# Designs tried in a protein design run: peptides against a protein of PDB entry 4X86. Part 56

Target 1, 56 residues: chain A of PDB entry 4X86
Amino acid sequence: EGPQLLLSEAVSRAAKAAGARPLTSPESLSRDLEAPEVQESYRQQLRSDIQKRLQE

## One batch from the design tools (peptide; made by RFdiffusion4, then SolubleMPNN)

Design b2_p23_4_s3 (from b2_p23_4, 8 letters changed)
Fold by OpenDDE base, seed 5:
Structure b2_p23_4_s3 (fold): chain B 56 residues (1-56), chain A 23 residues (1-23)
Amino acid sequence: as target 1 above (56 residues)
Amino acid sequence: SLSDEVGRAIVEALLAEGRMELE
């Protein structure tokens, strides 16, 4: 239930748009962004934000 | 999109932290 978007995908897309590249290894950054607790926090925040927008 | 907004915020934070750089 709720959004199934990946934070890592969102960051990757935004980085490309901004012309940004990791100074650390891409794998290390991906590992941090793909951590289960991080993804869950992102999902919850996204869901909450969507709900708020629907109420506006 | 909302995901793009979140992504941009994270990229900005990573730039500020020195984990990313602009090419």
Scores: peptide ipSAE 0.608, ipTM 0.924, DockQ to the pose 0.711
Fold by OpenDDE base, seed 2:
Structure b2_p23_4_s3 (fold): chain B 56 residues (1-56), chain A 23 residues (1-23)
Amino acid sequence: as target 1 above (56 residues)
Amino acid sequence: SLSDEVGRAIVEALLAEGRMELE
């Protein structure tokens, strides 16, 4: 877990925990969440958040 | 975890957008 985890997996896990399901095709949503630019943004955000937490 | 927090935020957004619904 952490920066190595795909955003799509993080969302899937969170959706299951919340009891949420996609209204569109799961494949389409996964494709959107697995886009390289989206994943990179996610990685950067996680890294930033970790750094912030280390400062707390 | 951080990934769970981000995941939850995205789920909330998707719910708001109508791309997800609660079972």
Scores: peptide ipSAE 0.608, ipTM 0.924, DockQ to the pose 0.768
Fold by OpenDDE base, seed 3:
Structure b2_p23_4_s3 (fold): chain B 56 residues (1-56), chain A 23 residues (1-23)
Amino acid sequence: as target 1 above (56 residues)
Amino acid sequence: SLSDEVGRAIVEALLAEGRMELE
């Protein structure tokens, strides 16, 4: 999966795979993960990391 | 995938912080 995947979705997917669930302030956690500045940072980092791997 | 790797790292951090728990 690439930069189009939301950070919140990536975390949700990983949590389900690991059998983990939100414990403290799940709504706040979701809000934090869905913040536009957080998502943009994630997108940039993911894109950069993918490009680096392709160049290896 | 890379997104899964990032997701797993975040989940581990959230578990350590007590914002997530294992079922």
Scores: peptide ipSAE 0.605, ipTM 0.924, DockQ to the pose 0.764
Fold by OpenDDE base, seed 1:
Structure b2_p23_4_s3 (fold): chain B 56 residues (1-56), chain A 23 residues (1-23)
Amino acid sequence: as target 1 above (56 residues)
Amino acid sequence: SLSDEVGRAIVEALLAEGRMELE
C-alpha cells in the first residue's frame, strides 16, 4: 500500500551524502523524524509526488 | 530518487536552523 520508505532513513542518507551531522540531540532529531504523524505526512507526500511525476 | 530529494531538502533546512552542521 504505497511506498514503505522512512523519512528518518531518507534524512540519514542525505545527511551522510552531504557530510552533515546533528548539532542537537540525535535522539531528539530521530524522535521528531520518526513521529507517526510526520512519517505519514511524508508517505502521503511521496505518493502524491510520484503520482504527479507519472502524469508528466 | 524522490526520497533523496526530500532528504536533501530537509538536511538543508536543518543546516539552516542550526540543528545540523557540515563536517
Scores: peptide ipSAE 0.609, ipTM 0.925, DockQ to the pose 0.715

Design b2_p23_4_s4 (from b2_p23_4, 10 letters changed)
Fold by OpenDDE base, seed 4:
Structure b2_p23_4_s4 (fold): chain B 56 residues (1-56), chain A 23 residues (1-23)
Amino acid sequence: as target 1 above (56 residues)
Amino acid sequence: SLSDEVGRRIVEALLAAGRLELE
């Protein structure tokens, strides 16, 4: 599984935990999460957080 | 978990951007 799948799963779990839902539609949100720039941002954030944890 | 932490930050950003709402 790639960043897209990891992102969608992470967002889904977090949204459910927070009691959050899309204002438009789940499909619209999924489409936005598929955007390359969003996937790359997630990958970078994941890497950054890993590095941050390693430095703690 | 790490993924949950990142996911939470994304959700916060989406809430701020008006793409998500709290039930």
Scores: peptide ipSAE 0.548, ipTM 0.903, DockQ to the pose 0.645; fails the geometry check
Fold by OpenDDE base, seed 3:
Formats: sequence, structure tokens, C-alpha cells
Structure b2_p23_4_s4 (fold): chain B 56 residues (1-56), chain A 23 residues (1-23)
Amino acid sequence: as target 1 above (56 residues)
Amino acid sequence: SLSDEVGRRIVEALLAAGRLELE
């Protein structure tokens, strides 16, 4: 698993639910999502959301 | 789910950035 899988799966599921598709290609988007800063941002957002829910 | 919520926010950003389009 790891951040790449988590991010990719989260985006894929959400895009499917919204009926959204890449303007270029799925492969191109996947490469962009593999950027370390993007993966770290996702991890931080996930962690932040967890913390917020725990505080509710 | 939590991951779905985060994913939704990312999809919104990608739509705004012109990386995704709605069918």
C-alpha cells in the first residue's frame, strides 16, 4: 500500500462517484499524483481530518 | 468514508485546475 495507493484510490473513487475523467490520460494524472509533495499533502489532509473527527 | 471525503476535495481541486472534467 502506501501513500501512492491511498491517494490514487481516493482520487479514483471520488472521480468515479462524481463522473469525472482525466483531460489527458489516467497515466499522466497518476504520474503527477506520485509527486512526493502531493502525497505528503494528502497524508497531512487525511491526518488532519482524522484529528478533527476525533475532536468532535 | 474519510478517504472518500479527502478524495472528493482533491477531485474538486483537479477539476478547478483543469486536470479532470465532468462527463
Scores: peptide ipSAE 0.547, ipTM 0.903, DockQ to the pose 0.657
Fold by OpenDDE base, seed 1:
Structure b2_p23_4_s4 (fold): chain B 56 residues (1-56), chain A 23 residues (1-23)
Amino acid sequence: as target 1 above (56 residues)
Amino acid sequence: SLSDEVGRRIVEALLAAGRLELE
């Protein structure tokens, strides 16, 4: 799975756990999550979180 | 998991941005 699927899955699982749903549509949200800047932000956050955990 | 943590943070941002709402 590429970054698109990883991000969408992460958001989907987290939204479900929080009881949150899209105000527009799941499809619109998915499209927004495919934006390069969003994908890069996800990658950076993931990397940052890994670094933080390694420092614990 | 790491992805779940990132997912949670993104969900929080999306809620704040009005892209998601709580059921």
Scores: peptide ipSAE 0.546, ipTM 0.902, DockQ to the pose 0.647
Fold by OpenDDE base, seed 2:
Structure b2_p23_4_s4 (fold): chain B 56 residues (1-56), chain A 23 residues (1-23)
Amino acid sequence: as target 1 above (56 residues)
Amino acid sequence: SLSDEVGRRIVEALLAAGRLELE
C-alpha cells in the first residue's frame, strides 16, 4: 500500500499540466524529489487529503 | 486525482521558490 504516483511523477505531471519547467533539469529535480524524507511527506499529505475528502 | 492535487500544490511552491518557471 502506498501512493499511486511517486512524488517526482506527480510533480512532473502537474508541472506539464501547468506549463512549468525546471530551471535546472528534469533529472535534477527528480533526484531532489526522490529523497526518502520528501517522499514520506508526500505520502502523509496524500493520506491527509484522502481523509479530508472522506469527511466532505 | 488526489496525486494531481498534491502535485499542483507542490508545483505552485516550486514556482514560488524559483525551482520551476512558466513557459
Scores: peptide ipSAE 0.567, ipTM 0.909, DockQ to the pose 0.671

Design b2_p23_5_s1 (from b2_p23_5, 10 letters changed)
Fold by OpenDDE base, seed 2:
Structure b2_p23_5_s1 (fold): chain B 56 residues (1-56), chain A 23 residues (1-23)
Amino acid sequence: as target 1 above (56 residues)
Amino acid sequence: SLSDQVGRRIVEELLAAGRLERE
């Protein structure tokens, strides 16, 4: 029911692919991205994107 | 993947916000 990846994991993966890294630490950024409200926003965006793809 | 697409968008936002930097 939930997203395939947690937001923190999705961002970490994408950041590495883009050659980007946090100015602080990966752990600190991951902790911030694990906040429930942030994860929920990610879930909503992912759900919306899936729906858009299915409608095309 | 869709997760990668969303992740990439967020990475761009974090770069703009100064939370990430490019190597």
Scores: peptide ipSAE 0.562, ipTM 0.908, DockQ to the pose 0.617
Fold by OpenDDE base, seed 1:
Structure b2_p23_5_s1 (fold): chain B 56 residues (1-56), chain A 23 residues (1-23)
Amino acid sequence: as target 1 above (56 residues)
Amino acid sequence: SLSDQVGRRIVEELLAAGRLERE
């Protein structure tokens, strides 16, 4: 149960793959993305996406 | 993976918002 990765980690991986970097610092961006309310929203999105796939 | 898919979408939003910049 729950996401396999934190949102901050998912974004970090995706940003690296896209060749994108923060204008401030990776640490500052990660701190913002690690906020509990942000992580919970991310978890709900993942859960919703899984449910949609199961219904296909 | 689903996390990567969501991550990519967030990256695009952050790029659009000017929080990230592509090399």
Scores: peptide ipSAE 0.564, ipTM 0.908, DockQ to the pose 0.657
Fold by OpenDDE base, seed 4:
Structure b2_p23_5_s1 (fold): chain B 56 residues (1-56), chain A 23 residues (1-23)
Amino acid sequence: as target 1 above (56 residues)
Amino acid sequence: SLSDQVGRRIVEELLAAGRLERE
């Protein structure tokens, strides 16, 4: 249950939109952002933010 | 979108941390 969006994808899209790029390889940054604990933290934050918006 | 908002926040933090650079 809940949103299942990838943090790595969200950051990748936002970085491109902002004209920003990693000092290392994009693949290395994505790999770091795809760590299970990082992704789970993102999922929880996203779910919380969605719930807040639904109550506005 | 919400994911884009979160992404933008993370990008700003990564820029501040020196993990990203602006082209």
Scores: peptide ipSAE 0.562, ipTM 0.909, DockQ to the pose 0.661
Fold by OpenDDE base, seed 3:
Structure b2_p23_5_s1 (fold): chain B 56 residues (1-56), chain A 23 residues (1-23)
Amino acid sequence: as target 1 above (56 residues)
Amino acid sequence: SLSDQVGRRIVEELLAAGRLERE
């Protein structure tokens, strides 16, 4: 555990690693991923995943 | 890392949705 990447950062890293790029614009995608409600959902999912790992 | 795993999952979803394309 420790500092957690923002959703936009996590997706950006993964997209680059996969050689994937947006069909629209990187700015549009970033805007969507930076929405507060989206980030909060990501945080909750990440926390849930961590808890699941601890309980495995 | 978990963030990388989540990121990869979302990338796959975005590819499926046509928001991303592979080079």
Scores: peptide ipSAE 0.561, ipTM 0.908, DockQ to the pose 0.702

Design b2_p23_5_s2 (from b2_p23_5, 8 letters changed)
Fold by OpenDDE base, seed 4:
Structure b2_p23_5_s2 (fold): chain B 56 residues (1-56), chain A 23 residues (1-23)
Amino acid sequence: as target 1 above (56 residues)
Amino acid sequence: SLSDEVGRAIVERLLAEGRLELE
């Protein structure tokens, strides 16, 4: 239940739109963004933000 | 979209932290 979006995908799209690329290792950054705890935190925040917007 | 808004915020943070650079 809830949104099934990937933080890594959101960041990737935003970085491309901004013309930004990794200064550190691309693999290292991807690993950080794809960590299970990071993804879960993002999912929870996204779900919460959606609910807040719906209540406005 | 909301995901793009969040993505942009993260990109700004990563730029500030030196994890990303502008091409």
Scores: peptide ipSAE 0.588, ipTM 0.920, DockQ to the pose 0.646
Fold by OpenDDE base, seed 5:
Order: sequence, then C-alpha cells, then structure tokens
Structure b2_p23_5_s2 (fold): chain B 56 residues (1-56), chain A 23 residues (1-23)
Amino acid sequence: as target 1 above (56 residues)
Amino acid sequence: SLSDEVGRAIVERLLAEGRLELE
C-alpha cells in the first residue's frame, strides 16, 4: 500500500513537462531521489496531504 | 494530480538549487 508513483518518477515527469534537465547526470539525481529515507518522507507527506484534504 | 503538484514543487526547488536547468 501507498503511493504508486515513486518520487523520482514524479520529479522526472514534472521536469520533462517544465523542460528542465539535470546539470549533472540523471542517474545521480535519481539516486538521491530514490534513497529509502527520501521515498519514505515522500510517502508520509503524500499521505498527510491527502488526510488534510479530506479534512477540508 | 497530487504527485504532479509535488513534482512541480520539487523541480522548482531543484532549479533554485542549481541541480536542474531549463532547456
């Protein structure tokens, strides 16, 4: 259970839509975004945001 | 979508940090 879309994928999609590219390598950025603690933080934030929206 | 909103916010931050550039 949890978000189906990874943070790295969300950022990748948004970057492409904005016409943005990494100044280093895409792999290095993806490595940072795919770190377990980062993904967990994203999951918690997403869940929290959904809960907040349900309270509105 | 919610994921797109988060993605856009992070892209904006990464641009500000100099990790991304606009084509």
Scores: peptide ipSAE 0.586, ipTM 0.919, DockQ to the pose 0.665
Fold by OpenDDE base, seed 1:
Formats: C-alpha cells, structure tokens, sequence
Structure b2_p23_5_s2 (fold): chain B 56 residues (1-56), chain A 23 residues (1-23)
C-alpha cells in the first residue's frame, strides 16, 4: 500500500540527468541508499508529500 | 515528478558531501 518508489532509483535517475557519478564505489553508495531504514524514511516522506499535494 | 524533485535534492546533497561529482 502506498507509493513504492526506490530512493536508489530516484537518485540514480536524477544523477544521470545531472551528469553526476559516484566518487566512492557505486556499490557503497547503492548500499547506503538501499538500506531498509533509508528506503522506509523515503517512502514515508513521499507518501506524506503526495497526500499534501492531493489536498491542495 | 515528485520523485525527480526528491532525487535532485539528494543529488545536490551528495555533490556537496563529495560522494558525487559532475562529469
């Protein structure tokens, strides 16, 4: 239930659009962005923001 | 999109932190 977007994917897409690449290993960055607690926080923020926008 | 807006904000932070660089 709710939006199912990956933070790692959102960042990856935005980085590519900006022409940015990792200075550290891509695996290390991915590990950080894919951590369950980080993903859950992102999901909650996204859901909250969507709900607020729908109420406008 | 909202995901793009969030993604851009995170990219900016990661650039500032030195975890990303611009090509």
Amino acid sequence: as target 1 above (56 residues)
Amino acid sequence: SLSDEVGRAIVERLLAEGRLELE
Scores: peptide ipSAE 0.588, ipTM 0.920, DockQ to the pose 0.677
Fold by OpenDDE base, seed 3:
Structure b2_p23_5_s2 (fold): chain B 56 residues (1-56), chain A 23 residues (1-23)
Amino acid sequence: as target 1 above (56 residues)
Amino acid sequence: SLSDEVGRAIVERLLAEGRLELE
């Protein structure tokens, strides 16, 4: 199952914290970050990282 | 948090790619 986190949300929070804004259209960036294959890759990586931390 | 760590890494990449700029 794993964590239910959005890459787009993680990037959004980090960008705000860093004071960063898109040079391309916000819609285009959001579309890229919200693509199903991108989100799935992020979920898998996040799950893997959590599992590694739990095993340490 | 882990999500914040990943988010920061992606932001840095997007800055390098010219998709983001610092205000």
Scores: peptide ipSAE 0.587, ipTM 0.920, DockQ to the pose 0.673

Design b2_p23_5_s3 (from b2_p23_5, 12 letters changed)
Fold by OpenDDE base, seed 5:
Structure b2_p23_5_s3 (fold): chain B 56 residues (1-56), chain A 23 residues (1-23)
Amino acid sequence: as target 1 above (56 residues)
Amino acid sequence: SLSDQVGRAIVEALLAAGLLERE
């Protein structure tokens, strides 16, 4: 139940695909994105979005 | 995928905020 991909991984993958890099460091960005409250918000967002799509 | 869509949106926001830069 819920997304399998961490937010930090989703952003890292997207940044790589876009040819973008952090101005600080990849580690600093990852740390911020791996915060439990951020990950939980991401989980809730994805769950909500999936549910909405299933109801279309 | 949905995670990729969210990831891309966040990357664009971080670029706009000056926290990411294009290589």
Scores: peptide ipSAE 0.522, ipTM 0.902, DockQ to the pose 0.651
Fold by OpenDDE base, seed 4:
Formats: sequence, C-alpha cells, structure tokens
Structure b2_p23_5_s3 (fold): chain B 56 residues (1-56), chain A 23 residues (1-23)
Amino acid sequence: as target 1 above (56 residues)
Amino acid sequence: SLSDQVGRAIVEALLAAGLLERE
C-alpha cells in the first residue's frame, strides 16, 4: 500500500476543511511541504501507519 | 481516508505551533 496524496495536498485539503490558513504565505508553506525529504518521510510514515492498522 | 486523518493531525499541530490560523 502507498499514499494516494502528497503531503502538501493532504495538508492543503485538511486546512481548507478546517478553515485554516498559513500565517506566512500559501506558497511558502507549500514549498516546505513539497520538499523531497519531507514527502519521503510522509510516505514512510503512511506506510508504517497502514502496517500498524493491518496488525490491529 | 488515512491521508485525510494524517492531514488533519498535521493541521492541528501547525495550528498549535502558530504556523496556521483559523479564519
């Protein structure tokens, strides 16, 4: 199993749902969230979380 | 979905850290 959304997309979607906006700029936040190392960490975390759910 | 759950958790953390603000 793997993530269907990028981290930036997941956060953006969740922020909109919560009515939340960045105090800096959307572009700045997106840039940080789209960094390859951040996305890779997110992918690994999701995979780990999925595996944990399967063990429940 | 799991992505939505993780997204929500991150949003809450960013709000707590003062990096996001609710409108």
Scores: peptide ipSAE 0.522, ipTM 0.901, DockQ to the pose 0.663
Fold by OpenDDE base, seed 3:
Structure b2_p23_5_s3 (fold): chain B 56 residues (1-56), chain A 23 residues (1-23)
Amino acid sequence: as target 1 above (56 residues)
Amino acid sequence: SLSDQVGRAIVEALLAAGLLERE
């Protein structure tokens, strides 16, 4: 249940749009953003945020 | 989209933290 959005994808798209790049390396940043615990926290937050918006 | 809004907010935070830089 819930949205299947990736934090790494959201950040990647936004960074590209902003013309921003990591100071370390793209793969290093992606690895950090794709960590299971980070992704799960993001998924839960998105689910909550979407539900809140639907209730507004 | 919401994901784009969240992504933009995170990018701004990462820029502020010096983990990203603009080209």
Scores: peptide ipSAE 0.523, ipTM 0.902, DockQ to the pose 0.628
Fold by OpenDDE base, seed 1:
Structure b2_p23_5_s3 (fold): chain B 56 residues (1-56), chain A 23 residues (1-23)
Amino acid sequence: as target 1 above (56 residues)
Amino acid sequence: SLSDQVGRAIVEALLAAGLLERE
C-alpha cells in the first residue's frame, strides 16, 4: 500500500479481482497507465488520500 | 488497502467507459 505501487499494477490487480479484462489488450492499457504523468498524478492522489485519512 | 480501493474505482470507471468487460 502506498505511492510505491504503480497505478498499472493497482488497476491490474483490481481488474483481476473483479474478473474484468481489457477490450483492447493488457499491454496497451498498461502502457497508458504507466505514463509518467499518470503515475505521478496517482502518487499525489494517494498521498493526499492518506493525509485525509490521518486527519479523520 | 488504499491502492486497492483506488484500483477498484478505476476499474469501475473503465467498465463504464467500455474499455474493460467482465468475464
Scores: peptide ipSAE 0.518, ipTM 0.900, DockQ to the pose 0.723

Design b2_p23_5_s4 (from b2_p23_5, 8 letters changed)
Fold by OpenDDE base, seed 1:
Structure b2_p23_5_s4 (fold): chain B 56 residues (1-56), chain A 23 residues (1-23)
Amino acid sequence: as target 1 above (56 residues)
Amino acid sequence: SPSEELGRQIVERLLAEGRLELE
């Protein structure tokens, strides 16, 4: 899966765990999460967090 | 996990922005 799918899946799982649902359409929210800047931010944060954990 | 934590952070932001609501 690409970064956009990993992000959307992480958000979906977290939303379900919290009992949260979109006030807009799920498609609209997914589109926002697929934005290149959001996708890149997610990739960088995930990489950084994993690296930090490996050093613990 | 890092992905779980990131997902949680985004959900909290979306709740604050009114993009999500709690059932």
Scores: peptide ipSAE 0.496, ipTM 0.893, DockQ to the pose 0.678
Fold by OpenDDE base, seed 3:
Structure b2_p23_5_s4 (fold): chain B 56 residues (1-56), chain A 23 residues (1-23)
Amino acid sequence: as target 1 above (56 residues)
Amino acid sequence: SPSEELGRQIVERLLAEGRLELE
């Protein structure tokens, strides 16, 4: 999967693990998670977190 | 994993915002 799908996938899996479901439509939530600024933040955060883990 | 942790963090925020609810 491309990086554009990773965040929505991570959120979906985490929500299921927590027993959480959208109060609005799943589609509306997906659209919000696909926003460019959100995707960029995710990319940066994920890279940073991975680097931190590698340095442990 | 980092992606799992990030997903969890986002879920917590979405719960706080009222975008998600617990079953």
Scores: peptide ipSAE 0.475, ipTM 0.889, DockQ to the pose 0.682
Fold by OpenDDE base, seed 2:
Structure b2_p23_5_s4 (fold): chain B 56 residues (1-56), chain A 23 residues (1-23)
Amino acid sequence: as target 1 above (56 residues)
Amino acid sequence: SPSEELGRQIVERLLAEGRLELE
């Protein structure tokens, strides 16, 4: 799966765990999460977080 | 996990923005 799908899955899982639901349709939220800037931020943060954990 | 933490952070942001609501 690509970064967009990974992000969508991470958000979906976290929302369910928190008992949160979209005020709009899940499809609309997923579409918004596909924005290039959002995907890039996710990629960078994920890489950074993994690196931090590996350094512990 | 890192992905879980990121998901949590994004959920918090979306809640603050009023795009998500708590059940």
Scores: peptide ipSAE 0.488, ipTM 0.891, DockQ to the pose 0.655
Fold by OpenDDE base, seed 5:
Structure b2_p23_5_s4 (fold): chain B 56 residues (1-56), chain A 23 residues (1-23)
Amino acid sequence: as target 1 above (56 residues)
Amino acid sequence: SPSEELGRQIVERLLAEGRLELE
């Protein structure tokens, strides 16, 4: 899976764990999470978070 | 994990923005 799919899965899992559901539609939310700018920010944050953990 | 934490953070933001609701 690419970064956009990994993000979608992470959000889906977290939403289920929190008992949360989309107010519009799952498809609309998924589309927004697949946007290029969102994918890039996710990639950067994930990389940063991993680096921080390695430095702890 | 980092992905789990990021997913949780995004869900919290989406709840605050009114794009998600708690069941």
Scores: peptide ipSAE 0.491, ipTM 0.891, DockQ to the pose 0.660

Design b2_p23_6_s1 (from b2_p23_6, 14 letters changed)
Fold by OpenDDE base, seed 1:
Structure b2_p23_6_s1 (fold): chain B 56 residues (1-56), chain A 23 residues (1-23)
Amino acid sequence: as target 1 above (56 residues)
Amino acid sequence: MEISRSVAERILKEYERRGLLER
């Protein structure tokens, strides 16, 4: 599993917690999240948020 | 997992803005 799959799972969990659901299928969502710019953005945001948490 | 969820929630907000979320 790569970052795009981890992100897909995270999005699904977050949606469920918020009482919402993406209108696209899990497969379609996974495909959308495979975009290089999305994957890179997620990686950078993840790293940034981890650093922020460590500084709290 | 909590951090990944936090990032995912930002993406969900974008989906919501685009009308791609159902409640």
Scores: peptide ipSAE 0.227, ipTM 0.761, DockQ to the pose 0.647
Fold by OpenDDE base, seed 2:
Structure b2_p23_6_s1 (fold): chain B 56 residues (1-56), chain A 23 residues (1-23)
Amino acid sequence: as target 1 above (56 residues)
Amino acid sequence: MEISRSVAERILKEYERRGLLER
């Protein structure tokens, strides 16, 4: 596969797929998701989820 | 992109819980 999606892009695509949208502006949501602590949490969750799937 | 979407959906679920999403 290609490179991993940035969190903001992943959230936007997930929302679209679910037929949902944020009540705040997309730009505001993207700004919130660009916070360093959020990005680090995202990286850790991706790593953890990959590890879990590999161990199944 | 399955795993990234799964993580994103967890975040969306939190937004929904806070009343920040609509369908």
Scores: peptide ipSAE 0.224, ipTM 0.759, DockQ to the pose 0.715
Fold by OpenDDE base, seed 5:
Structure b2_p23_6_s1 (fold): chain B 56 residues (1-56), chain A 23 residues (1-23)
Amino acid sequence: as target 1 above (56 residues)
Amino acid sequence: MEISRSVAERILKEYERRGLLER
């Protein structure tokens, strides 16, 4: 599983936990999350958050 | 997984701001 699948699963879990769901179709959401800039942003944020927690 | 969720929540907040989420 690559970053795309990890992000989609994370978004799904977070939405469920918040009692919310996307108004758009799953396919439309996947299309948004597959954008290279979104995937890169996600990767960078994960790395940053991991580094922050390791430094605490 | 916990870190992934925290990052995803930031993304969801953006979707919420754009009116793309419902409860």
Scores: peptide ipSAE 0.231, ipTM 0.763, DockQ to the pose 0.661
Fold by OpenDDE base, seed 4:
Structure b2_p23_6_s1 (fold): chain B 56 residues (1-56), chain A 23 residues (1-23)
Amino acid sequence: as target 1 above (56 residues)
Amino acid sequence: MEISRSVAERILKEYERRGLLER
């Protein structure tokens, strides 16, 4: 599994938890999540949050 | 993973700001 798949799952879970749904199609959302800048941003944020949690 | 969900929520907030989400 790549970052885009992990992000897709995370987005779905987050949306459910927040009681929100994308107005765009799942296909369009998946396409957005496949963008390399989005994947890299997700990786960086994930790493940053992990570091924050470890240092709290 | 809880952390992954937290990060995803930030992304969702951006979508919400752009009017691409509904509740």
Scores: peptide ipSAE 0.230, ipTM 0.762, DockQ to the pose 0.644

Design b2_p23_6_s2 (from b2_p23_6, 12 letters changed)
Fold by OpenDDE base, seed 3:
Structure b2_p23_6_s2 (fold): chain B 56 residues (1-56), chain A 23 residues (1-23)
Amino acid sequence: as target 1 above (56 residues)
Amino acid sequence: MEISESIANEIVKEYEEKGLLER
């Protein structure tokens, strides 16, 4: 999906694929992951990791 | 998508370690 993929969606997909579930609720997890500062950190990490992979 | 999935997988592992996710 690329850099525009939201962290909440990415983690939701990954957790589902791995058979992992939140100890609280899917809604609570999504709420936490949708925090702007968390999404921004994810965006920065994603950009950095893309650059690293391009350089490998 | 591939890189996003890779990062998300690491986050899932982290959350499991933190006790926020379980299998």
Scores: peptide ipSAE 0.338, ipTM 0.830, DockQ to the pose 0.731
Fold by OpenDDE base, seed 5:
Structure b2_p23_6_s2 (fold): chain B 56 residues (1-56), chain A 23 residues (1-23)
Amino acid sequence: as target 1 above (56 residues)
Amino acid sequence: MEISESIANEIVKEYEEKGLLER
């Protein structure tokens, strides 16, 4: 039931694909994104979006 | 994977707007 990717990994991939780089460091960005509350919010958004897509 | 990527892309945009990411 959990997300397929951790938020930090998903954003890392997306940033790379977009050519975006953190102003500080990749490690600092990852640390921010790995916060439990942030990951949980991501999980909830993911679940919600999936449910919405299934209802369409 | 598609939805995960979509959410991640929005976060990237948000961080760019906040000046935390740049190209």
Scores: peptide ipSAE 0.337, ipTM 0.829, DockQ to the pose 0.650
Fold by OpenDDE base, seed 2:
Structure b2_p23_6_s2 (fold): chain B 56 residues (1-56), chain A 23 residues (1-23)
Amino acid sequence: as target 1 above (56 residues)
Amino acid sequence: MEISESIANEIVKEYEEKGLLER
């Protein structure tokens, strides 16, 4: 949980909770989301959003 | 974590919009 949560895991959880399923496979979706650049973008966004909320 | 879940939820919506996820 927190900044250590991988994007792939976060999306997997969210999709499951929403009852959404990939047209391909969960594994394929996870592989796409595990791309380093995608994970890095997520990390940056997460950090930024946390900072914004802390400042409110 | 709420924020992680929020971001993930938006990504899920995006993927649904793109036709990559379905309910």
Scores: peptide ipSAE 0.344, ipTM 0.833, DockQ to the pose 0.742
Fold by OpenDDE base, seed 1:
Structure b2_p23_6_s2 (fold): chain B 56 residues (1-56), chain A 23 residues (1-23)
Amino acid sequence: as target 1 above (56 residues)
Amino acid sequence: MEISESIANEIVKEYEEKGLLER
């Protein structure tokens, strides 16, 4: 939940809900999403969005 | 969960546009 949730897991859930599947493979997608810089960007976006929501 | 889901949904859309995901 929240910032603790890995991007790979978040995308997996969203893709499943949307009925979307990777054209390559789930493993390839996970490998890309688990890159440290990608996860960090996600964390920063999440933190930023939380802050914005708190200000609304 | 709500915010993470929102971000993830945007990423899914982006990946679909890039041809990395299909529905």
Scores: peptide ipSAE 0.330, ipTM 0.827, DockQ to the pose 0.757

